# Ledger of designs, part 60: peptides against a protein of PDB entry 4QMF

Target 1, 175 residues: chain A of PDB entry 4QMF
Amino acid sequence: ESSFMTLFPKYRESYLKTIWNDVTRALDKHNIACVLDLVEGSMTVKTTRKTYDPAIILKARDLIKLLARSVPFPQAVKILQDDMACDVIKIGNFVTNKERFVKRRQRLVGPNGNTLKALELLTKCYILVQGNTVSAMGPFKGLKEVRRVVEDCMKNIHPIYHIKELMIKRELAKR

## One batch from the design tools (peptide; made by RFdiffusion4, then SolubleMPNN)

Design b2_p16_3_s4 (from b2_p16_3, 6 letters changed)
Fold by OpenDDE base, seed 2:
Structure b2_p16_3_s4 (fold): chain B 175 residues (1-175), chain A 16 residues (1-16)
Amino acid sequence: as target 1 above (175 residues)
Amino acid sequence: LDKELDELSLKILKES
C-alpha cells in the first residue's frame, strides 16, 4: 500500500478543519483513506485494500499538496479528474532581496489581478499566487507555459511580454 | 474571450 504526507502551515489549520469532511468524502469515492493531524500539522493519504486504481493515490497526493498551499477545496478537488494536472512552483528562492521579491511577485498578479487573469485565460489554467509558491491547475501544455512565465518573472522578465506572445500564438492557431 | 483578452491587455499596458 502507498502513502503520502504533506505538511501545512499553521495559518491553514482552521480552514482545513472546516473542509476535511469534504476531502474525506471525495477520496472515499476512490477508496483512498486520509488523515488530518493537527498536532503535527500534516495531511496523509493512503491506498486501501479496496482501492481499484492505484494511480489515483498520486492525484490524492497532489490534492493535499494543493490544499497545503492555500488552494480552496472546490478548486483543488478538481485534481482528481483525469484531464486535470497541477504544478506548485517555488518562487521564493529566485531573489534574496525581500523587496525585489515582492515587486516581482506583484508583477505576476498585476493591477487588480489583470495580469494573472490574462495568463489564466491564455493558458486555460487556474493560478494562485500565495507566499513563496504559485499553484496552477490545468492542461499539461498550459502548466508548462505558466511555469515559464512565473519563473521568468522572478528572473526580471515582465509577464506582459509572454502574454503578448501567447496572444499572437492563439491568433495564429485559429488560422 | 478574444475581446476580454484585448481589454485586459490594454489595461495592463496602460498601468505598466
Scores: peptide ipSAE 0.066, ipTM 0.741, DockQ to the pose 0.100
Fold by OpenDDE base, seed 1:
Structure b2_p16_3_s4 (fold): chain B 175 residues (1-175), chain A 16 residues (1-16)
Amino acid sequence: as target 1 above (175 residues)
Amino acid sequence: LDKELDELSLKILKES
């Protein structure tokens, strides 16, 4: 049998305890076992002898990865669907200067989160910026676009160029 | 560019 474990930040503990019964129920439908270890600060998923789909364990792995990075359960659990993919983009290593990092991260989010919401619509993805990571869920093509915009932004390439390009593509697709 | 980006973002949000 296969098993995967992920660590989570201390600040997520209270939330994870609150929703863990829901996690268990969701995974039970696929005969995937799960464990929340509050001492270590980890989540574990594993196949059982009753697991009929060997690939679902990989989606369970992604589920706990998303939960560890502050994605809410109602959104994260959608990863168990066949048509849903995800990506966790590390953004903390592109710049060493803290102020520069904060500035570029904020540029990605935009005033009132407008830039991020617009990017979600253009790519048909869910996107969450938290700490040193960006979590995204959606179709593969959309995820690829999200990663490009996010990483380029951290490399000081302004998101406006990608947004304009995506807007043009959308308009062309409507015709 | 920041202002233009925000304007474009709002446009996308309003059209959706």
Scores: peptide ipSAE 0.745, ipTM 0.973, DockQ to the pose 0.986
Fold by OpenDDE base, seed 3:
Structure b2_p16_3_s4 (fold): chain B 175 residues (1-175), chain A 16 residues (1-16)
Amino acid sequence: as target 1 above (175 residues)
Amino acid sequence: LDKELDELSLKILKES
């Protein structure tokens, strides 16, 4: 039997309490047990003797990882699907200057989140920028593209170059 | 480039 735990910040406690019954029901379908520890501030998932697919525990691990980083449950739970992958990109270590970090992060998001939404459509991914991390969910190819755009943006490469490239690739794929 | 990126983003959103 396998077990994985992740810590979550205090400000996520109220939300996690609200949706934990839904988490339990989703994981019960796969005979994965889960525990929300409000004292420690942790989530735990574990296989049971009735767990049929041993690989599902890795998806459960990813589920609690996504939830800890502010991904809402209706989106995060999709990670349990076979065709869905995820990536958590740490962006806080690319720039030491706080103001520069904020500016580059904001450039990735864009006005009203338009840039991020466009990137989601082009890569067929869900993308959430929160704090020092970017959480992404989608096909592997799309996730690779997201990571490239995100990291390059934090390295001061303007997202417009990647957006144009992805637009061209999409047009070619339609033919 | 920021303005151009926003315009391009909006174009993508409208075409979806």
Scores: peptide ipSAE 0.741, ipTM 0.973, DockQ to the pose 0.978
Fold by OpenDDE base, seed 5:
Structure b2_p16_3_s4 (fold): chain B 175 residues (1-175), chain A 16 residues (1-16)
Amino acid sequence: as target 1 above (175 residues)
Amino acid sequence: LDKELDELSLKILKES
């Protein structure tokens, strides 16, 4: 039997308590057991004797990882679908200066979130910028592109550069 | 410079 555990920050506790019954129900369909430990501040998923597909435990692992990083349950639960992958990109260690960090993180979002929306459309991914991480869900190819843009942004390469590149590639692919 | 790039981003979004 396999098990995975993820810690979550204190500020997520209230929300996780609220949706945990939904998590349990979603995982029960696959005979995956789960535990929310409020004392430790952890989520655990594990296979059972009734688990038919052993690979689903890896998706369950990803589910709790996404939930720990503020992804809402209705979006995070989509990770259980066969065609859905995810990535949690750590952005907090690229810049030591807090002001520069905040500025570069804001560039990912842009005015009214339009920069992020453009990136989501071009990569066919869901993207959430929160705290010291960027969470993304979508096709593997799209996720690879998202990680490139996000990391480059933290390295002071403005996202618009990559957005333009992706737009050009998209147009060329249609011809 | 950041403002200019933000405007470009908005324009691209409208075209997509």
Scores: peptide ipSAE 0.034, ipTM 0.670, DockQ to the pose 0.525

Design b2_p16_4_s1 (from b2_p16_4, 7 letters changed)
Fold by OpenDDE base, seed 1:
Structure b2_p16_4_s1 (fold): chain B 175 residues (1-175), chain A 16 residues (1-16)
Amino acid sequence: as target 1 above (175 residues)
Amino acid sequence: DDKIIEEAIELLEKEL
């Protein structure tokens, strides 16, 4: 049998406790066992003898990874669907200067979250910017685009450049 | 830039 464990930050504990019964119920449908360890600050998922699809454990792994990075359960649980993929993009190591990091991270969100919303719409992805990571969920093609935009933003390429490019590509695809 | 983003969002919300 296969198992995966993910650590979560202390500030996430209260939320995870409140939704853990829902996590358990969702995973039980696939005969995946799960454990929330509040002492260690970890989540574990494990196959059982009744697990029919061995590949579902990888989706369960992704579920707990997303939950650890502040993705809400109603969104994160969609990862169990066959057509849904995810990515967790580490952004904390692109810039050593804290102020520069915060400024570039804020560009991903933009005024009133409009930059992020535009990127979500263009890529057909859910995107959450939290701390030192960006979590994304959606089709593989969209996720690839999100990762490019996010990493380039941390490399001082403004997201608007990619948004304009994606808009042009979309318009061309309609013709 | 902000105006472009806003227009893009409005257009995309209508189409999607």
Scores: peptide ipSAE 0.148, ipTM 0.801, DockQ to the pose 0.114
Fold by OpenDDE base, seed 3:
Structure b2_p16_4_s1 (fold): chain B 175 residues (1-175), chain A 16 residues (1-16)
Amino acid sequence: as target 1 above (175 residues)
Amino acid sequence: DDKIIEEAIELLEKEL
């Protein structure tokens, strides 16, 4: 039997308490056990003797990882689908200057979230920019593209250049 | 979808 645990920040506790019954129900369909430890501030997922697909535990691991990084449950639970992958991109270590970090992180979102929305559409991914991480969910190809754009943005390459490139590639793929 | 993306690009280009 396999088990995975992730820690979550204190500010996430109230939300996790609220949705934990839904987490339990979603994982029960796969005979994966789960535990929310409010004292330690952790989530745990475990296989059971009734777990039919041993690979589902890795998706359950990803589920709690996403939840810990502020992804809402209705989105995070989609990770249990076979065709859905995820990535958690650490962005806090690219720039030492806090103001520069904030400015570059804001470029990922853009005015009224337009940059992020365009990137989501082009990559067919869900993308959440929160704190020192960017969480993404979608097809593997799309996730690779998201990581490239996010990391390049932190390296001072504006996302718009990648968005234009992705648009061109999309048009070429339709032909 | 294409229209949404194009509109987003246009808005972003104005800021660059």
Scores: peptide ipSAE 0.227, ipTM 0.849, DockQ to the pose 0.762
Fold by OpenDDE base, seed 2:
Structure b2_p16_4_s1 (fold): chain B 175 residues (1-175), chain A 16 residues (1-16)
Amino acid sequence: as target 1 above (175 residues)
Amino acid sequence: DDKIIEEAIELLEKEL
């Protein structure tokens, strides 16, 4: 039997406790067992003898990974769908200077979150920028684009250049 | 930069 565990930060505990029954119900449909350990601060998913699809455990792993990184349950649970993939992009290691890090992270979000919204629309992904990570959910092609834009942003390449490129590609695809 | 982004976003909103 396969098992995966992820740790979550203390500030997520209250929320995870609130939604854990919903997590359990979602995973029960696939006969995946799950455990929330509030003492350790961990979530565990595991196959059972009744698990029919062995691949679903990998999606369950991704579910708890997303939840640990502050993705809301109604969005995170979509990872259990066959056509949905995810990525958790670590952004905290690109820049040593905190002010520079904050500035570059803010560029990714943009005024009123509009830059991020534009990127979500162009890549057909959900994107959450929080702390030292960017969580994304969507098609594999879109996720690849998101990772490129996010990492380049942390490398001081402004997202606008990628947005323009993606807009051009979209227009070309319509013709 | 902000003006360029705003313009791009505005265009995107019209197209999407």
Scores: peptide ipSAE 0.145, ipTM 0.791, DockQ to the pose 0.093
Fold by OpenDDE base, seed 5:
Structure b2_p16_4_s1 (fold): chain B 175 residues (1-175), chain A 16 residues (1-16)
Amino acid sequence: as target 1 above (175 residues)
Amino acid sequence: DDKIIEEAIELLEKEL
């Protein structure tokens, strides 16, 4: 039997408590057990004797990872689908200066979230910028592109350059 | 830059 655990920050506790019955129900369909530990501040998923697909435990691991990083349940639960992958990109260690970090992180979002929306459309991914991480869900190709744009942004390469590149590539692929 | 992004989004949304 396999088991995975993830810690979550205190500010997520209230939300996780409210949706945990939904998490349990979603995982029960796959005979995956789960535990929310409010004392430790952890989520655990584990296989049972009735688990049919051994690979689903890895998706359950990803589910709790996404939930810990502020992805809402209706979006995070889509990770259980066969065609859905995810990535959690740590952005907090690229710069030491807090003001520089905040400015570069804000560039990923852009005015009215337009930069982020453009990236989501071009990569066919869901993207959430929160705290010291960027969470993404989508096809593997799209996730690879998201990671490149996010990391380059933290290295002071503006996302607009990647957006233009992705648009050109998309137009060329249509011909 | 903002105008370019907005135009890009508009075009992409029409294709979806």
Scores: peptide ipSAE 0.143, ipTM 0.797, DockQ to the pose 0.112

Design b2_p16_4_s2 (from b2_p16_4, 6 letters changed)
Fold by OpenDDE base, seed 3:
Structure b2_p16_4_s2 (fold): chain B 175 residues (1-175), chain A 16 residues (1-16)
Amino acid sequence: as target 1 above (175 residues)
Amino acid sequence: DDEIIEEAIKELEKEL
């Protein structure tokens, strides 16, 4: 039997408590057990004797990781699908200056979230920019592209250049 | 989708 645990910040407690029955129901379909510990501030997932697919525990691990990083349950639960992967990109260590960090992080979102929306469409990923992390869900190829754009943005390469490149590639693929 | 992306690019180009 395999078990994975992740800690979550205190500000997520109320939300996680609210949706935990839905988490339990989703994981029960795969015979994965789960525990929300409000005292420790942790989520745990475990295989059971009835778990048929041992690989599903890794997806359950990813589920609680995404939930801990503020991904909403209706989106995070999609990680249990076979064709869905995820990535949690740490962005807080690229820049020491807080103001510069905030400015570069804001470039990922753009005005009215349009930069982020364009990137989501082009990569076929869900992307959440929050705090010191960017959470992404989608096909592996798309996730690689997201990571490149996110990291380059933190290195002062504006996302627009990658978006233009991705558009060109998309048009070429339609031919 | 293409229209959404194009509009986003136009807005972004104004900020550059």
Scores: peptide ipSAE 0.232, ipTM 0.851, DockQ to the pose 0.808
Fold by OpenDDE base, seed 5:
Structure b2_p16_4_s2 (fold): chain B 175 residues (1-175), chain A 16 residues (1-16)
Amino acid sequence: as target 1 above (175 residues)
Amino acid sequence: DDEIIEEAIKELEKEL
């Protein structure tokens, strides 16, 4: 039997308590057991004797990882679908200066969230910028592109350059 | 610079 545990920050506790019955129900369909530990501040998923698909435990692991990083349940639960992958990109270690970090992180979002929306559309991914991480969900190819743009942004390469490149590639693929 | 980028993004959004 396989088991995975993820810690979550204290500020997520209230939300996780609210949706945990929905998490349990979603995982029960796959005979995956789950536990919310409010003392430790952890989520655990584990296979049971009735688990049929051995690969689903890895998706369950990803589910709790996404929930710990502020992804809402209705979006995070889509990770259980066969065609859906995810990535949690750590952005907090690229820049030591807090002001510079905040500025570069804001560039990923852009005015009215338009930069982020453009990236989501071009990569066919869901993207959430929160705290010291960027969470993304989508096809593997799209996730690879998202990671490149996010990391380059933290390295002071503006996302607009990648957006333009992705748009050109998209137009070329239509011909 | 921010205004130029904003305009560029708006133009790009029309193509998406």
Scores: peptide ipSAE 0.128, ipTM 0.777, DockQ to the pose 0.130
Fold by OpenDDE base, seed 2:
Structure b2_p16_4_s2 (fold): chain B 175 residues (1-175), chain A 16 residues (1-16)
Amino acid sequence: as target 1 above (175 residues)
Amino acid sequence: DDEIIEEAIKELEKEL
């Protein structure tokens, strides 16, 4: 039997308590057991003797990982679908200066979130910028592009460069 | 620079 555990920050506790019955129900369909430990501040997923697909535990692992990083349940639960992958990109380590970090993170989002929306559309991914991480969900190829754009943004390469490139690629694919 | 980029993004959004 396989088991995975993820810690979550205290500020996430109230939300996780609210949706945990929904998590349980979603995982029960696959005979994956789950536990929310409010004392430790952890989520655990585990295979059971009734788990039919051994690979689903990896998706369950990803589910709790996404939930820990503030992805809302209605979006995070989509990770259980076969065609859905995810990535949690750590962005806090690229710069030491806090002001520089905030500025670069804001560039990724852009005015009114428009830069992020453009990136989501071009990569066919869901993207959530929260704290020191960017969570993304979508096709593997799209996720690869998201990671590139996010990391480059933290390296002071403005997302517009990649957005233009992705737009050109999209237009070429239509013809 | 930020204003130019913002305008560029707006233009790009129209193409999406």
Scores: peptide ipSAE 0.136, ipTM 0.778, DockQ to the pose 0.131
Fold by OpenDDE base, seed 1:
Formats: C-alpha cells, structure tokens, sequence
Structure b2_p16_4_s2 (fold): chain B 175 residues (1-175), chain A 16 residues (1-16)
C-alpha cells in the first residue's frame, strides 16, 4: 500500500477545512483514503485494500499538492481525470533580490492578467501564480511549454517572446 | 520597455 503526505501553509487551513468533505467524496470513488491534519498542517492520501487502480494514488498525491498551493478544489479535482497532468514550478530560488523577484513574477501575470491568460490559451493549461510557486494543469506538451516560459521569465527572459513564438506555431498548425 | 510589451500583449490577445 502507498501513502503520500504534503504540508500546507497556515493561511490555507480555513479553505481546506471547508472543502475537505468534497475531497473525501472525490477520492472515495476511487477507494483512496485521505486525512486532513490541522495540528501538523498536512494532507495525506493512501491506498486501501479496495483500491482497484494503483496509479490513482499518484493522482491523489498531485491533488493534495495542488490544494496546498492554493489551487481551488473545482480545478484541482480535475487532476483525477486520465487526460490531465500537473506541474508545480518553484520560482522562489531563481532570484535572491526580493524586488527583482516580485518584478519578474509580475511579468508572468502582466497587466490585468493578460500575459497569463495568453499563455493559458496557447498552452491549453490552467496556470496559477501564487507565492513562490506556479501551479499548472493540462496536457504534458502544454505543461512543458509553461515550465519553460516560467523559468525563463525568472531568468529575465520576458514571456512575450515565448508567447509570440507560440502564436506563430499555432498559426502554422492551422494551415 | 513595459509599455511596448503591454501593447504587444493586447495585440496578441486579439489574435487568440
């Protein structure tokens, strides 16, 4: 039997308490057990004797990982679908200067979130920029592109260059 | 230049 645990920040506790019954119900359909530990500040998922598909535990692991990184439940639960993958990209260690970090992180979002929206559309991914991480959900190809753009942005390559490249590729694929 | 980038993003959004 397999078990996975993830820690979550204190500010996430109230929300997780609110949706935990929904998490339990979603995982029960797959015979995956789950535990919310408010003292430790952790979520745990584990297989049971009734778990039919051993691979579903990996998706359950990803579910709690996404929830810990502020992804809303209605979006995060989609990870249990066979065609959905996710990535949690750590961005906090690329730049030591706080102001430079904030500036580069803001470039991922852009004015009115338009840069992020453009990237989501081009990659067919959901993308959430929160704190020191970027969470993404979608097809593997799209996730690979998101990670490249996000990491390059933290390395001072503006997302617009990648967005332009992706747009050109999209237009070529329509022909 | 942030202003140029902002304009470029707006243009790109119209194409999406």
Amino acid sequence: as target 1 above (175 residues)
Amino acid sequence: DDEIIEEAIKELEKEL
Scores: peptide ipSAE 0.139, ipTM 0.782, DockQ to the pose 0.130

Design b2_p16_4_s3 (from b2_p16_4, 6 letters changed)
Fold by OpenDDE base, seed 3:
Order: structure tokens, then C-alpha cells, then sequence
Structure b2_p16_4_s3 (fold): chain B 175 residues (1-175), chain A 16 residues (1-16)
């Protein structure tokens, strides 16, 4: 039997408590056990003797990782699907200056979130920019593209250049 | 989708 645990920040406690029955129900379909520890501030997933697919525990691990990083449950639970992958990109260590960090992080989102929406459409990914991390869910190819754009943005390469490139590639693929 | 992307690009170009 395998188990994985992740810690979550205190500000997520109320939300996680609210949705935990839904998490349990989703994982029960795969015979994965789960525990929310409000004292420690942790989530745990475990295989059981009834777990048929041993690989599902890795997806369950990813589920709690995403939930800990503020991904809402209706989106995070999609990680249990076979064709869905995820990535959690740490962005807090690229820039030491806080103001510069905030400015570059804001470029990923753009005005009214339009930059992020364009990137989501082009990569076929869900993307959440929050705190010191960017969480992404989607096909592996799309996730690679997201990571490139995110990291380059934190290195002061504006996302628009990648968005234009992705748009061109999309048009070429339609031919 | 294409219109959304093009509009986003247009808005971003104004910021550059």
C-alpha cells in the first residue's frame, strides 16, 4: 500500500473542509482512501486492498497537490482522468526584488486576465497564477509550453511573444 | 476562440 501527504496553508482550511466530502466521493470510485487533518494542516491519500489500478494513487497525489495550491475542486478533480496531466511551477525564486516579481507575475495574467486566457486556449490548459506558484492542467505538450512561457516571463520575456508564436503554430497545424 | 486570442494580442500590443 502506498500513501502520499501534502501540507496546505492555513487560509485553505475552510475551503478544503467544505469540499472534502466531494474529494472523498471522487476518490472512493477508485478505492483510494483520503484523510484531511485540520490540526496538522495536511491531506493524505492512500491505496487500499481494493485499489485496482495502482497508478491512480499518483493522480490522487497530484489532486491533493493541486488543492493545496488553491486550484478549485471542480477543476482539480479532472486530474483523475487518464488524459489529464498537471504541473506546479514555482515562480518565487526567479526574482529577488518583490516589486519586479509582482510586475512579471502580473504580465502572465494581463489586463482582465486576457493574457492568461489566450495562453490557456493556445495550450489547451487550465492555468492558475497564485502566490509563488503557477498551477497548470492539460495535455503534456501544452504543459511544456506553459512552463516555457511562465519561466520566460519571470526571466523578463513578455508572454506576448510566445502567444504570437503559438498562434502561428496553430494556424500552420490547420493546414 | 480565435477572436478571443486576437483581441488579447491587440490589447497586449498596446502595453508594449
Amino acid sequence: as target 1 above (175 residues)
Amino acid sequence: DEEIILQAIKELEKEL
Scores: peptide ipSAE 0.383, ipTM 0.909, DockQ to the pose 0.828
Fold by OpenDDE base, seed 1:
Structure b2_p16_4_s3 (fold): chain B 175 residues (1-175), chain A 16 residues (1-16)
Amino acid sequence: as target 1 above (175 residues)
Amino acid sequence: DEEIILQAIKELEKEL
């Protein structure tokens, strides 16, 4: 039997408590057990003797990982679907200067979140920029593109260049 | 969707 655990930041505790019954219900459909430990600040998922699909535990692992990184439950739970994948991109170690980090992270979002929305549309992904991570959900091809754009942005390549490239590729694919 | 993307590009170009 398999088990996975993830830690979550303190500010996430109240939300996780609120939705944990929904998490339990969603995982029970797959006979995956789960535990919320408020003392340690952790979430655990584990297979049971009734777990039919061994691979679902990996999706459950991803679910708690996404929840720990501030992805809302209604979005995060979609990871249990067969056609959904996710990625958690660590962005906090690309730049040591705090102001430079904040500036580059803000470029991913853009004015009114429009840069992020454009990237979501072009990659067919959900994308959440929070703290030192970017969480993404969608098809593998789209996730690969998101990771490239996010990491390049932290390396001082403005997202506009990738967005234009993706737009051109999309237009070419329509022909 | 296309209009949203084009508008975003327009806005981003102003920041360059």
Scores: peptide ipSAE 0.374, ipTM 0.907, DockQ to the pose 0.878
Fold by OpenDDE base, seed 5:
Structure b2_p16_4_s3 (fold): chain B 175 residues (1-175), chain A 16 residues (1-16)
Amino acid sequence: as target 1 above (175 residues)
Amino acid sequence: DEEIILQAIKELEKEL
Protein backbone atom coordinates (compact mmCIF):
# COMPACT_ATOMS: atom_id res chain seq x y z
CA GLU B 1 0.00 0.00 0.00
CA SER B 2 1.13 3.55 -0.84
CA SER B 3 0.71 6.72 1.21
CA PHE B 4 1.49 10.40 0.63
CA MET B 5 1.35 13.35 3.03
CA THR B 6 1.41 17.12 2.41
CA LEU B 7 1.71 19.92 4.96
CA PHE B 8 -0.46 23.01 4.60
CA PRO B 9 -0.10 26.52 6.07
CA LYS B 10 -2.30 27.54 9.00
CA TYR B 11 -4.28 30.07 6.95
CA ARG B 12 -5.66 27.22 4.78
CA GLU B 13 -7.08 25.26 7.73
CA SER B 14 -10.56 26.81 7.74
CA TYR B 15 -11.08 26.28 4.01
CA LEU B 16 -9.76 22.71 4.05
CA LYS B 17 -12.08 21.82 6.92
CA THR B 18 -15.00 23.18 4.89
CA ILE B 19 -14.31 21.11 1.76
CA TRP B 20 -12.86 17.93 3.30
CA ASN B 21 -16.10 15.96 3.00
CA ASP B 22 -16.04 16.72 -0.73
CA VAL B 23 -12.42 15.54 -0.93
CA THR B 24 -13.35 12.33 0.86
CA ARG B 25 -16.28 11.72 -1.49
CA ALA B 26 -14.18 12.29 -4.60
CA LEU B 27 -11.45 9.92 -3.43
CA ASP B 28 -13.91 7.28 -2.18
CA LYS B 29 -14.97 6.75 -5.80
CA HIS B 30 -11.46 5.41 -6.37
CA ASN B 31 -11.19 3.62 -3.00
CA ILE B 32 -8.50 6.04 -1.84
CA ALA B 33 -8.55 6.85 1.86
CA CYS B 34 -7.73 10.33 3.13
CA VAL B 35 -7.05 12.02 6.47
CA LEU B 36 -7.02 15.67 7.50
CA ASP B 37 -4.80 16.21 10.56
CA LEU B 38 -5.48 19.62 12.08
CA VAL B 39 -2.90 19.20 14.85
CA GLU B 40 0.00 18.54 12.50
CA GLY B 41 -1.51 20.61 9.69
CA SER B 42 -1.32 17.81 7.13
CA MET B 43 -3.36 15.97 4.52
CA THR B 44 -2.74 12.28 3.83
CA VAL B 45 -3.93 10.01 1.01
CA LYS B 46 -3.43 6.25 0.90
CA THR B 47 -4.39 3.21 -1.12
CA THR B 48 -6.67 0.57 0.34
CA ARG B 49 -7.18 -3.13 -0.36
CA LYS B 50 -10.02 -2.08 -2.66
CA THR B 51 -7.98 0.37 -4.74
CA TYR B 52 -8.23 -0.89 -8.32
CA ASP B 53 -6.08 1.60 -10.26
CA PRO B 54 -2.61 1.84 -8.69
CA ALA B 55 -1.87 5.09 -10.57
CA ILE B 56 -4.73 7.03 -8.97
CA ILE B 57 -2.77 7.41 -5.72
CA LEU B 58 -0.32 9.68 -7.57
CA LYS B 59 -3.22 11.86 -8.71
CA ALA B 60 -4.51 11.91 -5.13
CA ARG B 61 -1.05 13.06 -4.03
CA ASP B 62 -1.26 15.88 -6.57
CA LEU B 63 -4.75 16.80 -5.37
CA ILE B 64 -3.64 17.45 -1.79
CA LYS B 65 -0.53 19.27 -3.05
CA LEU B 66 -2.73 21.65 -5.07
CA LEU B 67 -5.14 22.18 -2.17
CA ALA B 68 -2.22 23.04 0.13
CA ARG B 69 -1.21 25.78 -2.35
CA SER B 70 -4.61 27.54 -2.34
CA VAL B 71 -6.13 25.95 -5.46
CA PRO B 72 -9.92 25.79 -4.94
CA PHE B 73 -11.41 22.30 -4.68
CA PRO B 74 -13.64 22.52 -7.79
CA GLN B 75 -10.52 23.15 -9.87
CA ALA B 76 -8.09 20.93 -7.95
CA VAL B 77 -10.35 17.86 -8.13
CA LYS B 78 -10.01 17.92 -11.93
CA ILE B 79 -6.52 16.47 -11.40
CA LEU B 80 -8.20 13.08 -10.94
CA GLN B 81 -9.09 13.13 -14.65
CA ASP B 82 -6.79 11.07 -16.88
CA ASP B 83 -5.92 13.92 -19.26
CA MET B 84 -5.05 16.43 -16.54
CA ALA B 85 -1.57 17.08 -15.13
CA CYS B 86 -0.28 19.71 -12.71
CA ASP B 87 2.82 21.60 -11.64
CA VAL B 88 3.67 23.61 -8.53
CA ILE B 89 6.40 26.09 -9.42
CA LYS B 90 8.41 27.55 -6.54
CA ILE B 91 9.12 31.22 -7.29
CA GLY B 92 10.27 32.47 -3.88
CA ASN B 93 13.97 31.64 -4.29
CA PHE B 94 14.72 33.50 -7.54
CA VAL B 95 15.03 36.92 -5.92
CA THR B 96 16.22 37.82 -2.41
CA ASN B 97 14.87 41.37 -2.47
CA LYS B 98 11.21 41.31 -1.44
CA GLU B 99 10.22 44.40 -3.40
CA ARG B 100 11.78 43.01 -6.58
CA PHE B 101 10.05 39.68 -5.95
CA VAL B 102 6.64 41.33 -5.58
CA LYS B 103 7.17 43.39 -8.73
CA ARG B 104 8.13 40.38 -10.85
CA ARG B 105 5.31 38.26 -9.44
CA GLN B 106 2.84 41.03 -10.28
CA ARG B 107 4.05 41.00 -13.91
CA LEU B 108 2.74 37.43 -14.21
CA VAL B 109 -0.72 38.65 -13.30
CA GLY B 110 -0.62 41.97 -15.16
CA PRO B 111 -3.28 44.69 -15.30
CA ASN B 112 -6.69 43.27 -14.39
CA GLY B 113 -5.20 39.77 -14.59
CA ASN B 114 -5.01 40.04 -18.39
CA THR B 115 -1.45 38.74 -18.65
CA LEU B 116 -2.35 35.63 -16.69
CA LYS B 117 -5.53 35.12 -18.71
CA ALA B 118 -3.59 35.36 -21.96
CA LEU B 119 -1.09 32.77 -20.71
CA GLU B 120 -3.91 30.45 -19.64
CA LEU B 121 -5.54 30.66 -23.07
CA LEU B 122 -2.32 30.14 -25.01
CA THR B 123 -1.18 27.18 -22.91
CA LYS B 124 -4.66 25.73 -22.25
CA CYS B 125 -3.81 25.69 -18.54
CA TYR B 126 -5.32 26.89 -15.32
CA ILE B 127 -2.79 29.11 -13.50
CA LEU B 128 -2.89 30.41 -9.92
CA VAL B 129 -0.27 32.82 -8.58
CA GLN B 130 -0.25 32.66 -4.78
CA GLY B 131 2.46 33.42 -2.26
CA ASN B 132 5.77 31.81 -3.15
CA THR B 133 4.31 29.36 -5.69
CA VAL B 134 2.52 29.24 -9.01
CA SER B 135 0.14 26.31 -9.41
CA ALA B 136 -0.78 25.16 -12.91
CA MET B 137 -3.10 22.47 -14.29
CA GLY B 138 -3.43 21.30 -17.88
CA PRO B 139 -1.77 19.27 -20.63
CA PHE B 140 1.89 18.42 -20.17
CA LYS B 141 3.00 20.54 -23.14
CA GLY B 142 1.14 23.55 -21.76
CA LEU B 143 2.61 23.04 -18.30
CA LYS B 144 6.12 23.04 -19.75
CA GLU B 145 5.40 26.38 -21.41
CA VAL B 146 3.93 27.84 -18.21
CA ARG B 147 7.00 26.87 -16.19
CA ARG B 148 9.27 28.52 -18.76
CA VAL B 149 7.31 31.78 -18.70
CA VAL B 150 7.03 31.84 -14.90
CA GLU B 151 10.69 31.12 -14.22
CA ASP B 152 11.86 33.57 -16.89
CA CYS B 153 9.62 36.24 -15.37
CA MET B 154 11.33 35.72 -12.01
CA LYS B 155 14.62 36.08 -13.91
CA ASN B 156 13.44 39.50 -15.18
CA ILE B 157 12.24 38.44 -18.65
CA HIS B 158 8.86 40.09 -19.15
CA PRO B 159 5.99 37.67 -19.98
CA ILE B 160 5.00 39.74 -23.04
CA TYR B 161 7.89 38.32 -25.04
CA HIS B 162 6.73 34.77 -24.42
CA ILE B 163 3.09 35.69 -25.08
CA LYS B 164 4.02 37.08 -28.50
CA GLU B 165 6.07 33.97 -29.25
CA LEU B 166 3.21 31.68 -28.26
CA MET B 167 0.77 33.68 -30.39
CA ILE B 168 3.02 33.40 -33.44
CA LYS B 169 3.36 29.65 -32.90
CA ARG B 170 -0.42 29.37 -32.61
CA GLU B 171 -0.97 31.23 -35.88
CA LEU B 172 1.60 29.10 -37.68
CA ALA B 173 -0.08 25.93 -36.45
CA LYS B 174 -3.40 27.02 -38.00
CA ARG B 175 -1.85 27.16 -41.47
CA ASP A 1 -10.16 34.03 -27.11
CA GLU A 2 -7.99 35.57 -29.79
CA GLU A 3 -9.41 39.00 -29.11
CA ILE A 4 -8.62 38.63 -25.41
CA ILE A 5 -5.02 37.71 -26.14
CA LEU A 6 -4.54 40.53 -28.66
CA GLN A 7 -5.99 43.06 -26.25
CA ALA A 8 -3.68 41.81 -23.51
CA ILE A 9 -0.67 42.22 -25.82
CA LYS A 10 -1.76 45.74 -26.70
CA GLU A 11 -2.10 46.70 -23.06
CA LEU A 12 1.23 45.17 -22.12
CA GLU A 13 3.02 46.99 -24.93
CA LYS A 14 1.76 50.28 -23.53
CA GLU A 15 3.03 49.32 -20.09
CA LEU A 16 6.57 48.73 -21.35
Scores: peptide ipSAE 0.356, ipTM 0.901, DockQ to the pose 0.826
Fold by OpenDDE base, seed 4:
Structure b2_p16_4_s3 (fold): chain B 175 residues (1-175), chain A 16 residues (1-16)
Amino acid sequence: as target 1 above (175 residues)
Amino acid sequence: DEEIILQAIKELEKEL
């Protein structure tokens, strides 16, 4: 039997408590057991003797990882679908200056979130910028593109350059 | 979707 555990920040506790029954129900369909430990501040997923697909535990692992990083349950649960992948991109270590970090992180979001929305559309991904991480869900190709844009942004390469590139690629693909 | 992307690009270009 396989198990995975992830820690979650204290501010996430109240939300996780409210949706944990939904998590349990979603995982029960796959005979994956789960535990929310409020004392430790952890989520655990485990295979059971009734788990049919051994690979589903990896998706369950990803589910709790996403939930720990503030992805809402209705979105995070989509990771259990076969065609859905995810990535959690750590952005907190690219710059030491807090102000610089905040500014670069804000560039990913842009005015009214429009930059992020454009990136989501171009990559066919869901993207959540929260704290020191960017969580993304979508096709593998799209996720690779998201990671590039996100990391480059933290390296002071403005997202506009990548967005233009992705737009060009999109137009070429229509031909 | 295309209009959203193009508008975003337009706005981003102004920020450069």
Scores: peptide ipSAE 0.365, ipTM 0.904, DockQ to the pose 0.868

